# Ledger of designs, part 16: peptides against a protein of PDB entry 4Y8H

Target 1, 196 residues: chain A of PDB entry 4Y8H
Amino acid sequence: TSIMAVTFKDGVILGADSRTTTGAYIANRVTDKLTRVHDKIWCCRSGSAADTQAIADIVQYHLELYTSQYGTPSTETAASVFKELCYENKDNLTAGIIVAGYDDKNKGEVYTIPLGGSVHKLPYAIAGSGSTFIYGYCDKNFRENMSKEETVDFIKHSLSQAIKWDGSSGGVIRMVVLTAAGVERLIFYPDEYEQL

## One batch from the design tools (peptide; aimed at target 1 T21 T22 S46 S168)

Design b2_p16_5_s2 (made by RFdiffusion4, then SolubleMPNN; from b2_p16_5 with A1S A2T A3M)
Fold by OpenDDE base, seed 1:
Structure b2_p16_5_s2 (fold): chain B 196 residues (1-196), chain A 16 residues (1-16)
Amino acid sequence: as target 1 above (196 residues)
Amino acid sequence: STMAALAAAEAAVAAA
């Protein structure tokens, strides 16, 4: 798995590969590594698919309740709920989660929740088995307040590099763009990103 | 406030 989320001038973009593995079997189907927990709050998931899906479902439920009582939750609130669930279940959980969201007050925000259930606010975050191959590339090429197009290219190139070296990553690259204008879903196929 | 919202969210998840 290769996942990342990047803040930019107008919001935040989440990105993920689509490969899933069960033992020695590799499937390049589109998987739900990018998961909605609120209109403009999403997460990237790595590790145990079943466990992280359960966590995301619980978070979504809590955010729906929150919305009914208090209005739209902040990304920080969502990250806090994720953090608590991951921390409380850390002994039985293999999960790395990146929480990303947009709101008018805070703009795009990214929170990373690695295995263990800590939480870290960052301008961008990477995770999954493929991330080990792109720390250097991302550090060199990330810039704050990029345009949408620059950010899409940054994520596409980063995940392409991760996929080249990580046998557990591959398939399509999916992105979700969160801005004031709404939610946009993007998809890029191997024939395109393998040439980068 | 953000902190009040966090406290409410944390209380909710703790009670779940």
Scores: peptide ipSAE 0.024, ipTM 0.648, DockQ to the pose 0.027
OpenDDE base, seeds 2, 3, 4, 5: peptide ipSAE 0.019, 0.020, 0.020, 0.020; ipTM 0.624, 0.628, 0.626, 0.636

Design b2_p16_5_s3 (made by RFdiffusion4, then SolubleMPNN; from b2_p16_5, 7 letters changed)
Fold by OpenDDE base, seed 1:
Structure b2_p16_5_s3 (fold): chain B 196 residues (1-196), chain A 16 residues (1-16)
Amino acid sequence: as target 1 above (196 residues)
Amino acid sequence: SVLEELRAAERAVAAA
């Protein structure tokens, strides 16, 4: 798995590969690792697909309940709920989650929640087995307040590099763009990103 | 509870 989320001048973009592998190395090329928990609060998931899906479902439920009573929660609030669930279940959980969201007050925000259930607010975050290969690339190429197009290219190149080296990453590159204008889904195929 | 955490987090953000 290779996942990341990147703040930019107009909001935040989440990105992920789509490969799922098992012990028998059965690969699914269309796994959805970008999960909505609120209109403009999403997460990237790595680790146990079933466990992280359960966590995301719980978060989504609570955020929906919260919204109906108190209004739209902040991204930080969503990240806090993820943190609590991951921390409380850390002994029996294999999960790396990146929470990203947009609102008019805070703009784009990214929170990473690694194994153990800590939470870290960052201008961008990477995770998954493929992230090991692209720390240097991302550090060298990330810039604050990039345009949408620059950010898409940054994520596409980063994940492409991760996929080149990580056998557990591959398939398509999916992105979700969160801005004041709304939510946009993007997809890029191997015949495109392998050429980068 | 999770809901209590939601409320607490929102209050903290609003107060900041």
Scores: peptide ipSAE 0.027, ipTM 0.644, DockQ to the pose 0.021
OpenDDE base, seeds 2, 3, 4, 5: peptide ipSAE 0.022, 0.015, 0.017, 0.020; ipTM 0.393, 0.417, 0.438, 0.398

Design b2_p16_5_s4 (made by RFdiffusion4, then SolubleMPNN; from b2_p16_5, 6 letters changed)
Fold by OpenDDE base, seed 1:
Structure b2_p16_5_s4 (fold): chain B 196 residues (1-196), chain A 16 residues (1-16)
Amino acid sequence: as target 1 above (196 residues)
Amino acid sequence: STALELAAAERAVALA
């Protein structure tokens, strides 16, 4: 798995590959590594698919309940819910989760929750088995307040490199763009990104 | 985010 989320001028973009591995079998099936937990709060998931899906489902439920009682939650609040669930289940949970969201007050925000259930707010985050191959590239090429197009290209190139070197990553590159204008889903295919 | 939001979120998690 290769996942990342990047704040930019107008909000935040989440990106993920789509490969699923089970044992020795590799499937280039589109999998839900980018998961909605609120209108403009999403997460990237790595590790145990079943466990992280359960966590995301619980978070989504709590945020829906929160919204009905208090209004739209902040991204930080969502990250806090993720953090608590991951921390409380850390002994039985394999999970790498990136939480990203947009709101008018805080703009785009990214929170990374690695194994153990700590939480870290960052301008961008990468995770998954493929991330180990692109720390250098991302550090060298990330800039704050990029345009949407620059950010899409940054994520596309980053994940392309991760997929190139990580056998557990591949398939399509999916992105979700969160801005004041709304939510946009993007998809890029191997014929596109392999040539980068 | 506000302290109120965080408190509410933690309460929700505790009740889960």
Scores: peptide ipSAE 0.040, ipTM 0.722, DockQ to the pose 0.027
OpenDDE base, seeds 2, 3, 4, 5: peptide ipSAE 0.036, 0.017, 0.018, 0.031; ipTM 0.708, 0.528, 0.523, 0.698

Design b2_p16_6 (made by RFdiffusion4)
Pose (drawn by RFdiffusion4):
Structure b2_p16_6 (pose): chain A 196 residues (1-196), chain P 16 residues (1-16)
Amino acid sequence: as target 1 above (196 residues)
Amino acid sequence: ADEFLGDPDKLSFHGM
């Protein structure tokens, strides 16, 4: 997989490829790896498809119950629920998850949760097997407080390279935009991003 | 057969 989340001026954008692998076979070329756990708290999933789906479903359940009793959870709270599940079950899980959300007070936030269940709050995060190929590119090109258009381009160009080199990444580029204006789903096809 | 979102042996994380 190739996945990333990026904070910017108005909030945060999540991005991902759409490839699911079963060996070298592409079990699903149009996978949606960007998953809602609350209205404006989403995650990018990598690793085991089964593990990350089971985890996301439980987290969505906890946050729905949290909302019923205490109102809207913070992005940090959502990341903490993911961590609790990933850390406490680290022996049985293969889940690399990036958590991103929008709060009116806190604006955009990104938390990355690698294999061991540790939590890292970052301006942007990249993960998945394809992310190794774009550490150099992303570190060179990321800046804080980018516009929406600049952030879409950064993600588009970054995942385009990760897909180019990583055989375990491909298909379409999906993005989810999180701002005070609501939630926007974006999709970019190979004929556009390949020749960038 | 198991399905993965990428190569788990090469799973990596990075950011700033």

Design b2_p16_6_s1 (made by RFdiffusion4, then SolubleMPNN; from b2_p16_6, 6 letters changed)
Fold by OpenDDE base, seed 4:
Structure b2_p16_6_s1 (fold): chain B 196 residues (1-196), chain A 16 residues (1-16)
Amino acid sequence: as target 1 above (196 residues)
Amino acid sequence: AEQTLGDPSRLSFHGK
């Protein structure tokens, strides 16, 4: 898996590859690792497919309940719910989550929740087995307040590089763009990103 | 065997 979320001028973009493995076997080539937990709050999932799906489902439910009672939750609130679940169950979970969201007050925000259930707010985050190959590239090329197009390109290039070297990453590159304008899903196929 | 989405322990804390 190679996942990332990047704040930019107008919001935040999440990105992910789509490969799921069972041991050395590619079980699914087109997995959707970008999961909605609220209208403009999404997450990237790494680790156990089952564990991360369960966590995301629980968070989505809680945020729906929250919304009905208190209004739209902040991204920080969503991250805190993820954190509590991951921390309280850290001995029984294999989950790495990146939470990203947009709201008019806070704009785009990214929170990373690694194994153990700590939470870290960052301008951008990368995770998954493929992330190890792109630490340097991302650090060198990330800039604050990029345009949408620059950010898409940054994520596309980053994940493309991760996929090249990580056998557990591959398939399509999916992105979700969260801005004031709404939610936009993007998809890029190997024929395009392999040429980068 | 379970399906895996990579290694969740491999995480970057870098960011400008």
Scores: peptide ipSAE 0.273, ipTM 0.731, DockQ to the pose 0.614
OpenDDE base, seeds 1, 2, 3, 5: peptide ipSAE 0.243, 0.260, 0.309, 0.251; ipTM 0.780, 0.725, 0.766, 0.734; seeds 3, 5 fail the geometry check

Design b2_p16_6_s2 (made by RFdiffusion4, then SolubleMPNN; from b2_p16_6, 6 letters changed)
Fold by OpenDDE base, seed 5:
Structure b2_p16_6_s2 (fold): chain B 196 residues (1-196), chain A 16 residues (1-16)
Amino acid sequence: as target 1 above (196 residues)
Amino acid sequence: AEQWLGDPSRLSFHGK
């Protein structure tokens, strides 16, 4: 898995590969690792498919309840719910999650929640087995307040490099763009990103 | 068998 979320001028973009593994085997199954927990709050999932999906489902429920009582939750609120679940159950979960969202007050925000259940607010985050190969690249190429197009290109190049080196990453690159204008899904196929 | 999003043999602090 190679996942990332990047704040930019107009909001935040989440990106992920689609490869799934089963034990020691690379499954020929394409999975969506970008999961909606609220209209403009999404997460990237790494680790156990079952664990991360269960966590996301619980968070989605809590945010729906929150919305009915208090209105739209902040990205920080969503990250706090993820943290509580991941930290309190850290002995029984294998989950690495990146939470990203947009709202008019805070704009695009990214929170990373590694295996231990800590939470870290960052301008961008990378995770998954493929992330180890692109720490240097991302650090050198990330800039704050990029355009949408620049950010899409940054994520595409980053994940492409991760996929080249990580056998547990591959398939299509999916992105979700969260801005004031709404939610946009993007997809890029190997024929395009392998040539970068 | 359990499905994984990543490499279960390379687990790390940042969620490999």
Scores: peptide ipSAE 0.402, ipTM 0.773, DockQ to the pose 0.452
OpenDDE base, seeds 1, 2, 3, 4: peptide ipSAE 0.383, 0.392, 0.434, 0.407; ipTM 0.827, 0.767, 0.791, 0.776; seeds 3, 4 fail the geometry check

Design b2_p16_6_s3 (made by RFdiffusion4, then SolubleMPNN; from b2_p16_6, 6 letters changed)
Fold by OpenDDE base, seed 3:
Structure b2_p16_6_s3 (fold): chain B 196 residues (1-196), chain A 16 residues (1-16)
Amino acid sequence: as target 1 above (196 residues)
Amino acid sequence: AEQTYGDPSKLSFHGK
């Protein structure tokens, strides 16, 4: 898995590969590792498919309940719910999650929640087995307040490199763009990103 | 066997 989320001038973009593994086998199955928990709050999932799905479902429920009572939750609130679930169940879960969201007050925000259940707010985050291959590239090329196009290119190049070296990453590159204008889904296929 | 996203033994995180 290779996942990342990047804040930029107008909001935040999440990115992920689509490869799934079952035991020692790589499944030729396209999965969506970008999961909606609220209109403009999404997450990237790594680790156990079942564990991360369960966590995301619970978070989505809590955020729906929150919305009905208090209005639209902040990205920080969403990250807090993820944190509590991951930390309290850390002995029974294998979940690494990046939470990203946009709202008019806080703009784009990224929170990373590693296996231990801690939470870290960052301008950008990368995770998964493929992320180890792109630490240097990302640190060198990330800039604050990039344009949408610059950020899409940054994520595309980063994940392309991760996929190139990580056997557990591959398939299509998916992105979700969260801005004041709404939600936009992007998809890039091997034929195009392998040429980078 | 359970489906996994990535190698569960190599979950890493980074950012700044």
Scores: peptide ipSAE 0.247, ipTM 0.801, DockQ to the pose 0.862
OpenDDE base, seeds 1, 2, 4, 5: peptide ipSAE 0.180, 0.197, 0.196, 0.217; ipTM 0.744, 0.725, 0.742, 0.727; seed 1 fails the geometry check

Design b2_p16_6_s4 (made by RFdiffusion4, then SolubleMPNN; from b2_p16_6, 6 letters changed)
Fold by OpenDDE base, seed 3:
Structure b2_p16_6_s4 (fold): chain B 196 residues (1-196), chain A 16 residues (1-16)
Amino acid sequence: as target 1 above (196 residues)
Amino acid sequence: AEQYLGDPSRLSFHGK
């Protein structure tokens, strides 16, 4: 898995590959690792498919309940719920989560929750097995307050490089763009990103 | 039979 979320001028973009591993085998199954927990709060998932799905489902429920009582939750609130679940169940979970969201007050925000259940707010985050190959690239190429197009390009190039080197990453690159304008889903196929 | 999103032994603890 190669996942990332990047704050930019108008919000935040999440990105992910789609490769799934089943047992000892790399499956040709395409999995959507970008999961909605609220209208403009999403997460990137790495680790156990079942664990991360369960966590996301619980968070989604909590945020729905929160919304009914208090209105739209902040991204920080969502990250807190993720953190609580991941930390309290750390001995039984294999989950690496990036939480990203947009709201008018805080704009785009990114919170990374690595294995163990700590939480870190960052201008951008990378995770998954493929992330180890692109720390240097990302550090050199990330800029604050990029345009949407620049950010899409940055994520596409970053994940392309991760996929190139990580056998556990591949398939399509999905992105979710969260801005004041709404939610936009993007998809890029190997024929496009492999040439980068 | 368990499905994983990536290599579970190589999850990142870092970001920027």
Scores: peptide ipSAE 0.408, ipTM 0.777, DockQ to the pose 0.792
OpenDDE base, seeds 1, 2, 4, 5: peptide ipSAE 0.351, 0.363, 0.328, 0.338; ipTM 0.809, 0.804, 0.780, 0.784

Design b2_p16_7 (made by RFdiffusion4)
Pose (drawn by RFdiffusion4):
Structure b2_p16_7 (pose): chain A 196 residues (1-196), chain P 16 residues (1-16)
Amino acid sequence: as target 1 above (196 residues)
Amino acid sequence: SAASKLHSYLTGEEMI
């Protein structure tokens, strides 16, 4: 997989490829790796498809119950629920998850949770097997407080390269935009991003 | 790497 989340002026954008692998075989070329756990709290999933889906479903359940009793959870709270599941079950899970959300007080936030269940709050995060190929590119090109259009381009160009080099990444590029204006889903096809 | 890919194919293990 190739996944990333990026904070910017008005909030945060999540991005991902759409490839599911079963060996070298592409089990699903149009996978949605960007997953809602609350209205404006979403995650990017990498690693085991089964593990990350099971985790995301439980987290969505906890946050729905949290909302019923205490109102809207913070993005940090959502990340903490993911961590609790990933850390406490680290022996049985293969889940690399990026958590991103929008709060009116806190604006855009990104938390990355690698394999061991540790939590890292970052301006942007990249993960998945394809992310190795774009550490150099992303570190050179990321800046804080980018516009929406600049952030879409950064993610588009970054994942385009990760897909180019990583055989375990491909298909379409999916993005989810999180701002005070609501939630926007974006999709970019190979004929557009390949020749960038 | 090839062994891991073969194992995943034979067991039907899916990764993302």

Design b2_p16_7_s1 (made by RFdiffusion4, then SolubleMPNN; from b2_p16_7, 13 letters changed)
Fold by OpenDDE base, seed 2:
Order: sequence, then structure tokens, then C-alpha cells
Structure b2_p16_7_s1 (fold): chain B 196 residues (1-196), chain A 16 residues (1-16)
Amino acid sequence: as target 1 above (196 residues)
Amino acid sequence: SAKALEELAKKGIKLV
């Protein structure tokens, strides 16, 4: 897996490859690793497919309940729910999660939750087996307050490089753009990103 | 971690 989320001028963009594996076999070439937990709060999933899906489902339920009682939750609140689940169940779960969201008050935010269940707020985050290959590239090329187009290109190039070197990553590159204007899903195919 | 994922892969668990 190669996943990332990047804050930019108008919000945040999540990105992911789409390969799932079972042992040495590719189980699915077009998996959706970008999961909605609220209208403008999404996550990137890495680790056990079943574990990460279960966690996201539970968080979605909690955020729906929260909304009915208190109104729209913040991205920080969502990250806190993820953290609680990951930390309390760390002995039985294998999950690496990036939480990203947009609201008018806080704009785009990114929280990374690695296997231990800690939480870290960052301008951008990368995770998954492919992330090892792109730490240097991302550090060199990330800039704060990029345009939407610049951010899409940054994520596309980053994930392309991760996929190139990580045999556990591949398929299509999916993105979700979260801004005041709404939610937009993007998809890029190998014939495009392999040439970068 | 890569090590944890490798261990799961050996057990035949589906990974993302």
C-alpha cells in the first residue's frame, strides 16, 4: 500500500494506490482505500483489510451519532475516535490510518495514526509499505498552500514513485479532494502515472 | 511496519 494526505490552499487531498494482496498473490487490483467517515472527513487505510474496514465503519457510526447530538464533528474529533480504537485494540489489530478532513473553521487538516495508536497532526502524511521509498521525494517537493492542481500533481508523482519501487502497491491512483465547494473523486490509470 | 505486514502476508490475510 501507498497512501498519503496533503493539506493545500483550499483544503486537503487524500491519495491511495488500489492493490490488495493475499500472501504472494494480488487479491484485487482496484480496491478503494479511501473511506468516508463523514461528509468531509475521510481516511486512508493501510494494514489488514478487514481490520481497517471495521475501524472505519465504527468511526463512521460514532460520527453519525455525534452529529445527531452535537452537530458536525471536527477532523480532530474524528482522529481522536480512530486513535482510541487503534490504541485500545493494538494487540489485535494491524492498522495504519491517515485521517483527513475539511471544515470552514480549521480548513484542511491531516492526522496520521500509525500501528501503535499514537496520533500526529501534520501538514501532510504518507504511510504504507510504499511510503518508505518516497520520504525524500515528499520532503523535497511538498510546499504549504499549494493550488489544487499543484497538490494533485504532487500526490500523483509521489504515489507513482512509491508504486514503481513497492511490489505491494499498484493499480490505479485514487484521490479525494475536500474543500468548501464539496467532495471530488479523481482516478488516474497506469498508462498515465507510469510515465511520470 | 513492513515487518508486521510481512507476517500477516505469511498467514494469508488480505492486506491493503
Scores: peptide ipSAE 0.419, ipTM 0.810, DockQ to the pose 0.527; fails the geometry check
OpenDDE base, seeds 1, 3, 4, 5: peptide ipSAE 0.192, 0.070, 0.416, 0.073; ipTM 0.716, 0.656, 0.800, 0.625; seeds 1, 3, 4, 5 fail the geometry check

Design b2_p16_7_s2 (made by RFdiffusion4, then SolubleMPNN; from b2_p16_7, 15 letters changed)
Fold by OpenDDE base, seed 3:
Structure b2_p16_7_s2 (fold): chain B 196 residues (1-196), chain A 16 residues (1-16)
Amino acid sequence: as target 1 above (196 residues)
Amino acid sequence: MEEFLKELAEKGILLV
């Protein structure tokens, strides 16, 4: 898996590959690793497909309850729920999660929750097995307050490089753009990003 | 990590 989330001028963009594996083997399945937990709060999932889906489902439920009682949760609140679940289940859980969201007050925010259930707020985050190959690239090329187009290109190039080197990453690149304007889903196919 | 991944494969656990 190669996943990332990047804050930019107008919000945040999440990105992910779609390859699914069974241990060291590529599974005949394409997974959407970008999961909605609230209207403008999404997560990137790495690790056990079942575990990360279960966590996301539980978080979604809690955020629905939260919304009914208190109104729209902040991205930080969502990240805290993820953190608690990941921390409390760290001994039995294989999950690396990036939480990203947009609201008018805080704009785009990114929280990374690695194995163990710590939480870190960052201007951008990368995770998954493919992330190890792109730390240098991302550090060199990330800029704060990029345009939407610049950020899409940054993510596309980053994930393309991760996929190139990580056997556990591949398929399509999906993105979710979260801004004041709403939610936009993007998809890029190998024929496009492999040429980068 | 390799042994862990093998165990997951044996259990039919899908990874993302």
Scores: peptide ipSAE 0.324, ipTM 0.726, DockQ to the pose 0.741; fails the geometry check
OpenDDE base, seeds 1, 2, 4, 5: peptide ipSAE 0.302, 0.206, 0.047, 0.270; ipTM 0.708, 0.669, 0.553, 0.682; seeds 1, 2, 4, 5 fail the geometry check

Design b2_p16_7_s4 (made by RFdiffusion4, then SolubleMPNN; from b2_p16_7, 14 letters changed)
Fold by OpenDDE base, seed 4:
Structure b2_p16_7_s4 (fold): chain B 196 residues (1-196), chain A 16 residues (1-16)
Amino acid sequence: as target 1 above (196 residues)
Amino acid sequence: REETLRRMAERGELVV
């Protein structure tokens, strides 16, 4: 897996490859690793497919209940719910989660939650087995307050490089753009990103 | 982490 989320001028963009594996075999070439937990709060999933799906389902349900009682949760609140689940179950879960969301007050925010269940707020985050190949590239090329187009390009190039070197990553590149204007899903195919 | 993922693979679990 290669996943990332990047804050930019108008919000945040999540990105992911689409390969799911079982042992040495590719089980699914077009997996959706970008999961909605609220209207403008999404997550990127890495690790156990079952564990990450279960966690995301629980968080989604929790945030629905929260909304009915208190109104729209902040991205920080969502990250806290993820953190509680991951930390309290750290001995039984294999899950790496990036939480990203947009609201008018806080704009785009990114929280990364690695295996231990810690939480880190960052301007951008990368995770998954492919992330090890692109730390240098991302650090060199990330800029704060990029345009939407610049951010899409940054994510596309980053994930393309991760896929190139990580046998556990591949397929299509999916993105979710979260801004004041709404939610937009993007997809990029190998014929495009392999040539970058 | 890599060891954990290998163990999961050996069990035939789906990994994302």
Scores: peptide ipSAE 0.471, ipTM 0.826, DockQ to the pose 0.578; fails the geometry check
OpenDDE base, seeds 1, 2, 3, 5: peptide ipSAE 0.433, 0.458, 0.466, 0.440; ipTM 0.803, 0.819, 0.823, 0.810; seeds 1, 2, 3, 5 fail the geometry check

Design b2_p16_8_s2 (made by RFdiffusion4, then SolubleMPNN; failed a check: the pose's geometry; its pose is not in this set)
Amino acid sequence: AAEEAERLAALEPSLS

## One batch from the design tools (peptide; aimed at target 1 R45)

Design b2_p17_1 (made by RFdiffusion4)
Pose (drawn by RFdiffusion4):
Structure b2_p17_1 (pose): chain A 196 residues (1-196), chain P 17 residues (1-17)
Amino acid sequence: as target 1 above (196 residues)
Amino acid sequence: SESELLSSLITYYESLH
């Protein structure tokens, strides 16, 4: 997997490849790794497909219940629910999850939750097996308060490289845009991003 | 419990593979 989330001027963008692996075999070339847990709180999933789906379903359930009793949860609250599940079940889970959301007060936020269940709030986050190949590129090219178009390009170029070098990444690049304007789904095909 | 539910969902999703 290759996954990332990036905060910018108007909010946050999540991005991911679409490859599911069963050994060297590509079980699914058009996977959606970007998953809603609330209207404007989404996550990027890496690691075990089963684990991350089970976790995301439980988190969506908790936040739906939270919304019924107390109104809209913060992005930090959503990340805390993910952590509680990942930390308390660390022996049985293989889940690398990035949580990203938009709050009108807090604008865009990114929380990354690596294997052990620790929580890290960051301007941007990259994860998944393909992310190793783009630590150098992303650290060199990221800046705060980028525009929507600059952020789409940063993610497109970054995941393009992670896909190029990582055999466990590929297919299409999917992105989810989170702003006060709502939610936008973007998709970029190989013929576009490969030759970047 | 929540941990039992999580295990059950993981087992369910693995069976779909």

Design b2_p17_1_s2 (made by RFdiffusion4, then SolubleMPNN; from b2_p17_1, 11 letters changed)
Fold by OpenDDE base, seed 1:
Structure b2_p17_1_s2 (fold): chain B 196 residues (1-196), chain A 17 residues (1-17)
Amino acid sequence: as target 1 above (196 residues)
Amino acid sequence: SLSEELAKKIEEYRAKA
């Protein structure tokens, strides 16, 4: 698995490969590793499919309840729910989650929640087995306040490199763009990203 | 609690897996 989320001038973009390897997969979402928990709050999932899907389902439900009572939740609020679930149940979970969202006040935000259940707010985050191969590349090439196109290219190149070296990553590259304008889904196929 | 809800959901998914 190779997943990442990147803030940019207009919001945030999440990206993921699509390869599924060993382990159980439960088909209950439109997108696999990129999962919606609110209109403009999404997450990237790594680890146990069952565990991360359960976590995402609970968060989605609670954010719906939150919305009905208090209005649209912030990305930080969503991350706090993820954090509580992951930290308090860390002994029974295998989950690495990146939370990313957009709102007009805070713009694009990224929170990474590694296996232990800690939470870290970052301008961008990478995770999954493929991330080990691209820490250097991402650190060297990331820039704050990139354009949408620059950010798409950054993610495409990053995940392409991760897929190149990680046998557990591959397939198509999926992206979700979250901005004031709405939600956009992108897909890139091996024939195009392998050439990078 | 959130943890109780999660436990139930995980059990459900693990059973289906």
Scores: peptide ipSAE 0.364, ipTM 0.900, DockQ to the pose 0.673
OpenDDE base, seeds 2, 3, 4, 5: peptide ipSAE 0.322, 0.348, 0.271, 0.277; ipTM 0.882, 0.888, 0.864, 0.861

Design b2_p17_1_s3 (made by RFdiffusion4, then SolubleMPNN; from b2_p17_1, 10 letters changed)
Fold by OpenDDE base, seed 3:
Structure b2_p17_1_s3 (fold): chain B 196 residues (1-196), chain A 17 residues (1-17)
Amino acid sequence: as target 1 above (196 residues)
Amino acid sequence: SLSEELAKKIAEYRALA
């Protein structure tokens, strides 16, 4: 698995590879490395499929409850729910989560929750088995307040490198763009990114 | 509690795997 989320000028973009094995994911409406928990709050999932799917399902439900009572939750609020689940149950979970969201006040935000359930707010985050191969590349090439196109290219190149070296990553690269304009889904095929 | 909900949900998913 190779996953990442990157803040940029107009919001945030999440990206993930698509490689799976048969039966690795539990069939449900939320089975995806890029998972929606609110209109403009999404997460990247790594680790146990069952664990992370359960976590995301619960967060989605509680954010719906939150919305009905208090209005649209912030990305920080969403991250806090993820953190509570991951930290309080860390002895029984194998989960690495990147939470990313957009709102008009805070713009794009990224929170990474690695094993152990700590939470870190970062301008961008990478995770999964493929991430170990691209820390250097990402550190060298990330810039704050990139354009949408620059950010898409950054993620595409980063994940391409991760896939190149990580046998557990591959397939298509999926992205979700969260901005004031809405939600946009992107997909890039091996022929598009392998040559990068 | 959230933890109880999580435990239940994980058990359900693991049973389906």
Scores: peptide ipSAE 0.475, ipTM 0.921, DockQ to the pose 0.713
OpenDDE base, seeds 1, 2, 4, 5: peptide ipSAE 0.472, 0.423, 0.455, 0.436; ipTM 0.923, 0.912, 0.920, 0.914

